# Ledger of designs, part 224: peptides against a protein of PDB entry 5Z08

Target 1, 168 residues: chain A of PDB entry 5Z08
Amino acid sequence: RQKDEWAKKTSSLMKQLDWFIGEHLGAMLAAEELGGPVVGELMEIDPDDLSAGFNAHGKLKKATSQPDLDRRQRRIDDIWGPQDEQGQAHKRKRGADEALAASAEMRDLIEQLMNKLVEAGGDNSATYVEIPRESAAARFLVRSKVAMFHPNDARRLRLVDFGRDLDD
Target 2, 222 residues: chain B of PDB entry 5Z08
Amino acid sequence: GLPRLIDAIEEASKIPAKRRQTPIKPTIEKLTTHLYTHGASPDSLLRLADLLTLRNHLDQASLAAITRNLYPSSTVSDEVVLRFIGALGHGQLKPTLALQALFLRWLVMVYHLLENPGVLGQVYGVLFDLLDTAAIRPQLCHLLALVTRRKHVRPFRIQAILTLSRQTGGDPNLTGLLRVFKNYYPEIIVGDATKGRASAFKHPDPQWRQHLDEIQQRRSEA

## One batch from the design tools (peptide; made by RFdiffusion4, then SolubleMPNN)

Design b2_p22_6_s3 (from b2_p22_6, 11 letters changed)
Fold by OpenDDE base, seed 3:
Structure b2_p22_6_s3 (fold): chain B 168 residues (1-168), chain C 222 residues (1-222), chain A 22 residues (1-22)
Amino acid sequence: as target 1 above (168 residues)
Amino acid sequence: as target 2 above (222 residues)
Amino acid sequence: EWAKKLKTLEEIYQRLLASFDS
C-alpha cells in the first residue's frame, strides 16, 4: 500500500516537474542561453557578456576566441535580429526549438544528479555529475540551491543534500 | 476503448506485481492488440510514453510489448519525443538500456511522423553524448544519422567519433555515422580503424513499417 | 528508496518554483 502511494506521488511529481520545465522553465533557460535575462535574476545580461561565458567561479569570462561563440552570436542575431516576417517564424521556431532543448537538458541534468545521489550510497565524492558545459540549466540549478559545483572543478555538479540542509 | 485500457494499466503500474489483485498481462494483451489494430492517438501516445519512461511497477516484458506495438495513428508530438529522450542514459531512475534501445528504434521508425523533426536536432548534444553507451549505440547512431545536419558536424564531435571508433575497434555504427558527417565535410579522414564495414542504417523492421503505413492510411481516409 | 526519491523530487520542484517566482 505505502509503496503504491509513493509510486503514484512520485509519478505525479515527475509529471508536474516535467510540465513546469517544459512549459515555463525551458523557454526562460533558452532565453538565457541565447543572450536573454538570467532566470530568477533581474540581471539584464548584455548579449556580449553572455558570449563571454562564465568561469569556474560563476564570473563572466573574457570572450575567448572559441568558434562556438560565433554560433551563439549567430543564434542571438537570429533571435534578436531584424523582425522580418520570415525571420519571425524562423525565430519562433528556433525559440521553441531552444526551449525544448533547454527543457531536455534540465530534465536530463536533474535525472543524472538524482541517479548519482542514489548510486553513491552515501559517498559524497561519487555524487558528482560531469557536465560537458556550464549551461543555463546547470546555473539555474545552482542558483535555485538544487545543485552545487565542485569547489575546484566547475565541470562537476552534485545535488545538494537536502537531508543535511533540512536538519541544519 | 484505448483510454480505458491505459487507465487500467496506469492504475496497475502503481502497484507491485505481487500485490495486484488481478494479473495485468490480459490487459496488456488487449492494449497491444488495440494498438496493433488502430494505433495510438497523440493523447494516448503521451500517456503511453509516460508509462514507458517513468519508473513504475510494470514488468520489462510488458513495457517492451507496448513499445513494439506503439503505432502512431497520427503524428508524434514534441512532448512524446522528449519523454523518450529524457529516458535515455545511465541511472537507477531510467528505464533499462534494453528498453532505451527499443525507444530509439521506435524514434527511428516514426521519425517521418514527428510534428517537428527539429526537436531531435535540438537535443542532438544529449543524444551524441550517449554514444559511449554500447547497448544503445546501434539505434542511437541510426537516429543521429537521420537527425544530423551540417550545423551538428563540429570538429569536437568529429574527433569524438574518431576517438570512440578507435576505442571500439571500429564499430560499424560509428563508421556509418562518420560517413554521414563526411557527406557534409568530405575532408574528414576516416582513419584505418574505420575502414571496416559501415552500417547502412536500413529500416529496423520492414513489417512494422508496412503496418504503420496501413494504420496511417486509414486515418487519411477518415 | 522511493521515499527518498519523492522527497528529493519535491524539494527540487519547490526550489525551482521558488527561484522561478522570485
Scores: peptide ipSAE 0.308, ipTM 0.382, DockQ to the pose 0.250
Fold by OpenDDE base, seed 1:
Structure b2_p22_6_s3 (fold): chain B 168 residues (1-168), chain C 222 residues (1-222), chain A 22 residues (1-22)
Amino acid sequence: as target 1 above (168 residues)
Amino acid sequence: as target 2 above (222 residues)
Amino acid sequence: EWAKKLKTLEEIYQRLLASFDS
């Protein structure tokens, strides 16, 4: 009985977390990966908005004319920007694909971190997950005080001991 | 006017939120509305930079809202720039890393309005030494991509980025910065660090840029 | 074990939300 209630609550919370990651966090993480704002700077990034840019109030504006780019920024965009006039549709699709990828990475990372915590059996040294890269997802987990990097190895990430943080 | 709004916020910033007799939110909303409509003069920018960078009792949401609406109506002075740079890094007296990222983003977006773009080049070392701070790295790399000149591309900095790129598994922002370095020294062997995805350092907010241009245009017509 | 897992997930979720809303 209690085990089933805990399983149900865990499943419900996982669904909420998956929804939150997929609908909100993924787009923001994708924006950060693309050199956009750090998560927490823009509260309302619609995945569709990743392609359109945001106003000071977080509202979408229509694709108006190429604003005068700083000469240095223009040079950077000319070198590394997509060369092709890939239409608004390709930019939107790419934004959606990057948001999905970021969502999947965040979800997988949380799952791995949780699994390692359980497997470690109380050994904090065994709780580290090896990450292939320092992603926006990994950085956000650290900023949110969910995870910590290994002090000597940025490829190793572990959950924060929430029990200790409550006593500090 | 804007100076009176700043005066009211400065006075409120000295008092903890729980001890304020009047909510500050309506005054912040008036300020942000004014900034959005008219921008900030150089004098107002300096005062706002102090409010944003110095330890006070303003809440993070208010500070973020001011930063997001910090449109210069004119140029940005060296003094304003240095206030934001001085607010970067770790420490109890420093703004939050989230707010520091907003400051870096703002500097990227107003870079073309700096009275002296060379001021950022003078503090290049300070900016570069913060690359290990993951929370601000995306915006910091973007700013460094704008600021970097041949004189800044030194062997020790190349090696530092390469090392950090390996440690981070090839952070796209670091890869982007390495590509900027390679533009000055094509012979830089970036190895596997550049085979990955690199940030293109696109403008963070095209709409903000457009609105800034509208504010700047009104000044030229006056 | 299940209680610990749920508490951990709850704490993760709350910290993510708090950081998102900040």
Scores: peptide ipSAE 0.306, ipTM 0.385, DockQ to the pose 0.266
Fold by OpenDDE base, seed 4:
Structure b2_p22_6_s3 (fold): chain B 168 residues (1-168), chain C 222 residues (1-222), chain A 22 residues (1-22)
Amino acid sequence: as target 1 above (168 residues)
Amino acid sequence: as target 2 above (222 residues)
Amino acid sequence: EWAKKLKTLEEIYQRLLASFDS
């Protein structure tokens, strides 16, 4: 019973994470891989700035209710999306393919990190995942304080030990 | 080794080319070859940053060649970054705008190796105020596209880019930067000024990136 | 183990969201 509830909650949260990665994060990571904006630097967000858009004159507008997530994605697509119709289709396809690849990489990396954490049984040395490249996904996980590189080996990535912070 | 090559170039940089006893070009070629093969350590990067950014008697071709081969073997310190940022803009003591464009391009290409990426965010205003300088604008917009975060997207900066975009006839790099701003604030009406082509800010040099990755990989194996 | 996994996943998700919204 309790195990089943935990399994259901985990599955539900994984679906939410998959959606978040697929719908929002993947394209941003793909953009970073293409040399675009770096995703997820912690900045102090003024809540008032969060809620307020800017008009054509750079004046604050009252924010419309659309989630910031969807808005960022569309604009990344606008930045990275091609402008000319035929070039647009190929670059949109490429951008979509890159977004899918970035999403898959992020998802796989999270899964590997989680699996290694479970397998390690508390041995922090065994929690490292070998990464083939320092991807935008890997970098984002590190910037997000989700993961950390091995001090001496940037090919080794592990989850941050949340347990110390969660049990305190 | 690299330090000795830097020493020789530093000494040569103090002397006008016409007064040098020995041509510096062979030493520059040795340096650039070494940098291409092994990269530069943080200490070497700092010394090279000083050579590149401080007024000296090195020729522009040599400075450009060093900059094009300035592969970090490790991380890039805040001090190195700040040397390059301090070299930007107009002034008699500043490097040429062509060299400044190479510095900005370099910062774009090594951005992921910064010890503290936030250092560029701290000097965001300095970078932003240089957007009117056409010669460096392409690389500057690309760097700002990497550096820009929500805290930087302010009404006055939005308006400044919009104004500059109109004045420039819709520079694609400014349009690209406005699109980055729009990622943080969806409601930014990028008016008629952005009907033009936006820069995608692609990696400036994929071959340079690949070679950097190879150098960085060798460091992780050592 | 499941509780730890769920908490870890929650923390991952929260940190990713926080970083995305930053």
Scores: peptide ipSAE 0.300, ipTM 0.392, DockQ to the pose 0.291; fails the geometry check
Fold by OpenDDE base, seed 5:
Structure b2_p22_6_s3 (fold): chain B 168 residues (1-168), chain C 222 residues (1-222), chain A 22 residues (1-22)
Amino acid sequence: as target 1 above (168 residues)
Amino acid sequence: as target 2 above (222 residues)
Amino acid sequence: EWAKKLKTLEEIYQRLLASFDS
């Protein structure tokens, strides 16, 4: 009975997490990978600042006056506009593909991090996952204080021990 | 005057239709004619909001007729707004979903006359949680499209819309609301389920708008 | 083990949400 309740709760939470990653976080991670804003920092961006768009470094472009409404409208139209122009369809498809890729990467990283934590049996040295690249997903996990890089190797990522943070 | 008509309807609303000595329909017609001609003052609006939102013995056709002619002659108070918001949702004491849809449509049409538009932002969660109710969803999405600010565009709400959009097969009103959210967060990727037509949230009744403008103009000249 | 996994997953989810809302 208790095991079944734990299994149900875990399954429910996993579904919520998968949903959050797939439908929300993946898109933002993809935006970061495409040179958009850093996930989480976006919330600090005023809607007016978002209208200015992002530079190649994901930083807000300084709101140059008039053209920004057109750029925001273009971005909105590029994403939401009628499928009439082949180019908008391709851009939307690319954005969707990138969001799916980012979602998959984030999900895989979380799964690997959790599995390594369980397998390590308390050995912190064994909890590291090797990451092929520093992705938006990896950076977001670190920024979220979910994971941490190895101090000497940015290709090694581990889950933060949340038990210690609760006892402190 | 309008107060006396409201008094008569309030008294009639306490009595079942079969027990009324006088037919209410002529009084409702006088009320709706008066509302159409002059609009309702803030005080009259509050009294009418109570008649529309509280359980009484008025028939649905009369309630709908009053709602369709509920032209404000002035502003709409927070109290009036909250009466209509409080009438939303499921329950035996709540108005019918058809009447609730008319209330939401009314709030959309008078949004620019609210004394404090921020009041709707304060009850944003209450409105948002009703999006699963199909009967009111079109008007609710339109109202939310007007009310939504950056502070309301939270991850859980983005997600709730995406989920509900998928479950509804891409309701164009939900897609329209998600477009409003995207105005605040351009990075929101709408999955394939939302490739559908978005509602433009056009004014629900241009003739009603024009007539409201005429009533409002008479107030500015007085 | 399941409790630890659930707690860990919950904490991950909460931290991701918090960082997303920040």
Scores: peptide ipSAE 0.307, ipTM 0.389, DockQ to the pose 0.270

Design b2_p22_6_s4 (from b2_p22_6, 13 letters changed)
Fold by OpenDDE base, seed 5:
Structure b2_p22_6_s4 (fold): chain B 168 residues (1-168), chain C 222 residues (1-222), chain A 22 residues (1-22)
Amino acid sequence: as target 1 above (168 residues)
Amino acid sequence: as target 2 above (222 residues)
Amino acid sequence: EWAKKLKTLEEIYKRLLASFDD
């Protein structure tokens, strides 16, 4: 009975978190990765708005093609390509794809962080997840005080010990 | 005097090099020698800024030589600063990126002589938007490091530097600028992008600084 | 173990939400 209640509560909360990540957070994280505002500055962004582009002020802009820019900037430029009808459809699709990718990355990071915390059995050295890159998702987790980087290695991320914060 | 040399160069700048009756090089050498010896007054600086920033028939070597000898004898007005800022970026009417880098270097070296340092803070967005231009980025980051105040450190600009730093493989100048931002907001996560060497933004030319100080000292004695 | 997992997840969710209200 108690185990089933805990399982049910955990499942319910996970569904709420998945909804929050998918419907709200993913698009904002994608915007941050694409050179938009930092998550929390823009409260709501539609994946379709991710198709319009961000100017140097982090505001939605019309697509500027800069062909000589770096591959990520090309992704930005490809996401933010010319405003022909085909370009808008491709932009909307790319905005949606980036929002989905950001949502998946956030979900995966949370899951890995939780799993490592459980597996470590109290060994703080074993709680670190190795991240392939510093993503908007990773930065948001740290900014939200959910996670922290290893002091000497920004490729290693761990969950914050919430037990200490509750006893203080 | 300096005004007559500027007059001669202004007139020569209207004429293509192949159609000039006299070589401009001797007049440029006289101008640069005068600037090196005496510096330029605010009025002369404005006229020289127009020669440097407006499209004319002067060759790049002459423009670079004038810029390298552009010692202010007194202060630098907002109008002079705005001429140089207005000359930055891409466009057919803009100076070359090499010359723009010299202008930014000059602004760094004369920053302490600005009548109103706040003018650069007002155009901060214009400067910041040029960070993607690799050819001017080193000098631009140095200037921004001097100009940056808490009001300029916005989330979107933090993110823009982080993004550009990742795209450039951790440009030391961007890392240096991000360090300046972190002084205002210590919570800025710099991550792997800042594991690299940060620029210290040292004075670009100590000899030029010393010579400027000598010219400025003469003003204080007059 | 389940209680710890739930408590941790609750705190994660709370902190993620708080990042938009501040």
Scores: peptide ipSAE 0.340, ipTM 0.383, DockQ to the pose 0.230
Fold by OpenDDE base, seed 1:
Structure b2_p22_6_s4 (fold): chain B 168 residues (1-168), chain C 222 residues (1-222), chain A 22 residues (1-22)
Amino acid sequence: as target 1 above (168 residues)
Amino acid sequence: as target 2 above (222 residues)
Amino acid sequence: EWAKKLKTLEEIYKRLLASFDD
């Protein structure tokens, strides 16, 4: 009974996290990978403003008042796409593909970090995940104090020990 | 007139009840009767907001009676709104939580009369951070439901409501607020704890609304 | 183990979210 409740809660939270990553964070991470503003150093960027994308100086472009769901993707697409309809479609597709890729990378990285933490059985040396590149996802996890790089190897990432920080 | 009644109450509010030369209750009754009949002008409304929100020697029953009869005859200024918002929360200098709940209820009922409804959006964080306070949560959720715009629906606030909803066993007011959030972001997963009955945020007092409308109409005809 | 996993996920999510509150 308790295990099933915990499993349900964990599954529910994971779905929320997946939604957050896929619908919000992925686009921001993709923007960072494309030379946009750094995720979390961004001023109060309305998720709508994130969709409005950034100028060459990392400032949000004011996107016009079009309806909300189409606005986000259209704003990302309008920011990254050529002004022509075909160009907008290509930009939309590219921006969507990059957001999907960033979302998948973040999700996979969190999953690997969690799995390594469980597998390590308390051995901190075994908690490191090898990352193929310093991605926006990896950098964001470090900036958010979710993860830490190995002090001698920036290709190794681990979760921060929240147990110590929560009990302190 | 109303200004003279407010003057008398302001002076009485500086003195402990046991040291007053005259009972204040008859003056409070005259004030509430006047407010019920004519409403409060913007200037009078500000003075009354100060009497209600600042620490003084008025009794809780008198403060509650004034709040229940606080009909605006015109608009409600940002300054008046900010007095009531500034009175929210915990602290020895703050009004009682029961009185704070009445202030929030009042703000809900006069929301359509605000000179600048956007002022509540500017203090959205202050309001949101008080959701853990059970005594004011029903009225606070209702006010937030009116005030919430897309810019306020942030991931941290979504998570905070979800967490608080789990901790409270699915408070229907929190579920109602989550539904408002979901209108802006349909993809918000309302977990099983939130599948419960949501508040519909109905008008708190239809009779009060009708009487307010009558007061407002008399001003437009004058 | 499940409690630890849930707490860890909650903290991850909290910290990810907090990065937008600055």
Scores: peptide ipSAE 0.323, ipTM 0.425, DockQ to the pose 0.251
Fold by OpenDDE base, seed 2:
Structure b2_p22_6_s4 (fold): chain B 168 residues (1-168), chain C 222 residues (1-222), chain A 22 residues (1-22)
Amino acid sequence: as target 1 above (168 residues)
Amino acid sequence: as target 2 above (222 residues)
Amino acid sequence: EWAKKLKTLEEIYKRLLASFDD
């Protein structure tokens, strides 16, 4: 009985998390990977900085060049303008595919981090997941204080021990 | 227990204050103390949502006090959410705009406890159309910032926010909401009219959050 | 084990949501 209740609660929460990742976070992570806004940090970015937009590294482009405004206006027109249904469909599809990929990466990373924590049996050295790249997903988990990089190796990520952080 | 306190308040809510045999204030104080200590079950939340959203003879101070202590001990059902959403906007049968702002603030603070967060996405249009109501705009923008998904970011809504931002002299909450839209479509040009400080949509009450976490933790141990 | 897993998931979800409030 108790195990079944815990299983049901865990399943319910997992569904909520999967929904949050798939329907909300994945698109934002994909935007960050494509040189869009940095997830979580954007809430403090000045609108002038947002208007300047982002370079390929997610850093604020300096508001300098007029040509980037025209390219962005074209992008808005490309996304929202009456362009041919086929061209808009292809761009929407690509954006959807990137959001799906980012969602999958985030979900897999969370699952690996949790599995390693369970397998380690209290050995903190065994809790690290090796990540193939510093993705938007990995960076976001660190910014959210969910995960920490190894101090000497940015390819190793572990889940934060939430029990200790609540007592400090 | 909590159900008996709610019963007494429901009965008193049907009667004008001048015709009540006993003052209701002591019963409201007992209710708010109980809610602060133990929270409200899903069934109790629904009953309290009806008391808060339906027209009755309870005074505004009592309604505000209940709302400020409306800690869920468990999850928040779709039905409870829809009661609060149905209470929003202008109308003689609707709660005051001040009370509506408290409801929106509550929805922000309990968003992570919703049984189905998607329910707010289904009523997104209703929420979005209320952005012109200045009295609830700060809390409404914060709720929309949590609820917004790619499917909601449409050209007409982008233009509506830009237009309203110009008309309001660049309300920071609207600028903050437009920033959330940019997370889905980085190419959205924030025109000169949206220059200025954006709201960061910080948690409205850190102490309330901490107390909610304590109530939720007790449930996980039981 | 299940209780620990659930608490961990709850905290992950809470922190992910909170990252939009900062």
Scores: peptide ipSAE 0.335, ipTM 0.433, DockQ to the pose 0.292
Fold by OpenDDE base, seed 4:
Structure b2_p22_6_s4 (fold): chain B 168 residues (1-168), chain C 222 residues (1-222), chain A 22 residues (1-22)
Amino acid sequence: as target 1 above (168 residues)
Amino acid sequence: as target 2 above (222 residues)
Amino acid sequence: EWAKKLKTLEEIYKRLLASFDD
């Protein structure tokens, strides 16, 4: 019974996390990988500056009073958003593909980090995941204080030991 | 074709505007139209990078127009990147700071098309040392935000940004870059020097990006 | 083990969300 409740809660939370990653975070991570804004707290991206597309002349488009699309959605749409219908479809597709890839990478990385934490049995030295590259996903996890790089090896990432912070 | 247009511009670039028999503007317009429609191959990109970065007799408006239309049809080689990086900074032989800002912006916009993004990491120091140049700082900080890895976040660079931030009255771009550094080292004390808004390092030209994506997709379908 | 996993996921999710609110 209790195991089943924990399993259900875990599954529910995983679904929420997967949704969050897939629907929101993946696109932003993909944007970061593609030279867009860095994901997270660090950049109060003025929504007006995001929404202000740049024209072909490299000038900030006047903030068209387009409705307050969620600043995130505007970011995605400004980065990935359609300007011309055909280019829109292709950009949307590429953006979608990159967002999917970033989502998958983030999901996999979280899963690996969690699995290593469980496998390590409390040995912090064994909790490191080897990352093939410093991805937007990896950086975001570090920014979010979810993960930490090994002090001497940036290819090694571990989950932050929340247990110490949660038991306090 | 594009090579012939480049040839004509290369030849014209050797001659002062006042001594040209024919105005170059129509050829530049043809080039920019072609670039807008088809993009530039790696070989054409290299040639155009040389035209943009080497001292010649092309006017700034023409150079800017080429840069604004410098859509890669495929990848961007290390050699092309290095041409633009080599063009940065102060010097009589270097492009104007305004043009350098356009180059940095271009590098930001094509970053995902680099054959080896690591090349920018190798020249990180060169880029970082230019942060004091106000005219290019916005685009430079943006590029550095993309390029920065943990290995680049060193105490001396942290201190350099903090110092420069104080000296500039808290340039939002420096604050943005420092925030990128804090991603790797959360313990970085930003202090009062970075009070204020940080730059978000948004894509500098969504329209340009879209058009680039269209050009890139045509290649994948061919 | 399950409790730890859930708490970990909760904290991950919380921190991921918090990274956008600041």
Scores: peptide ipSAE 0.322, ipTM 0.397, DockQ to the pose 0.235

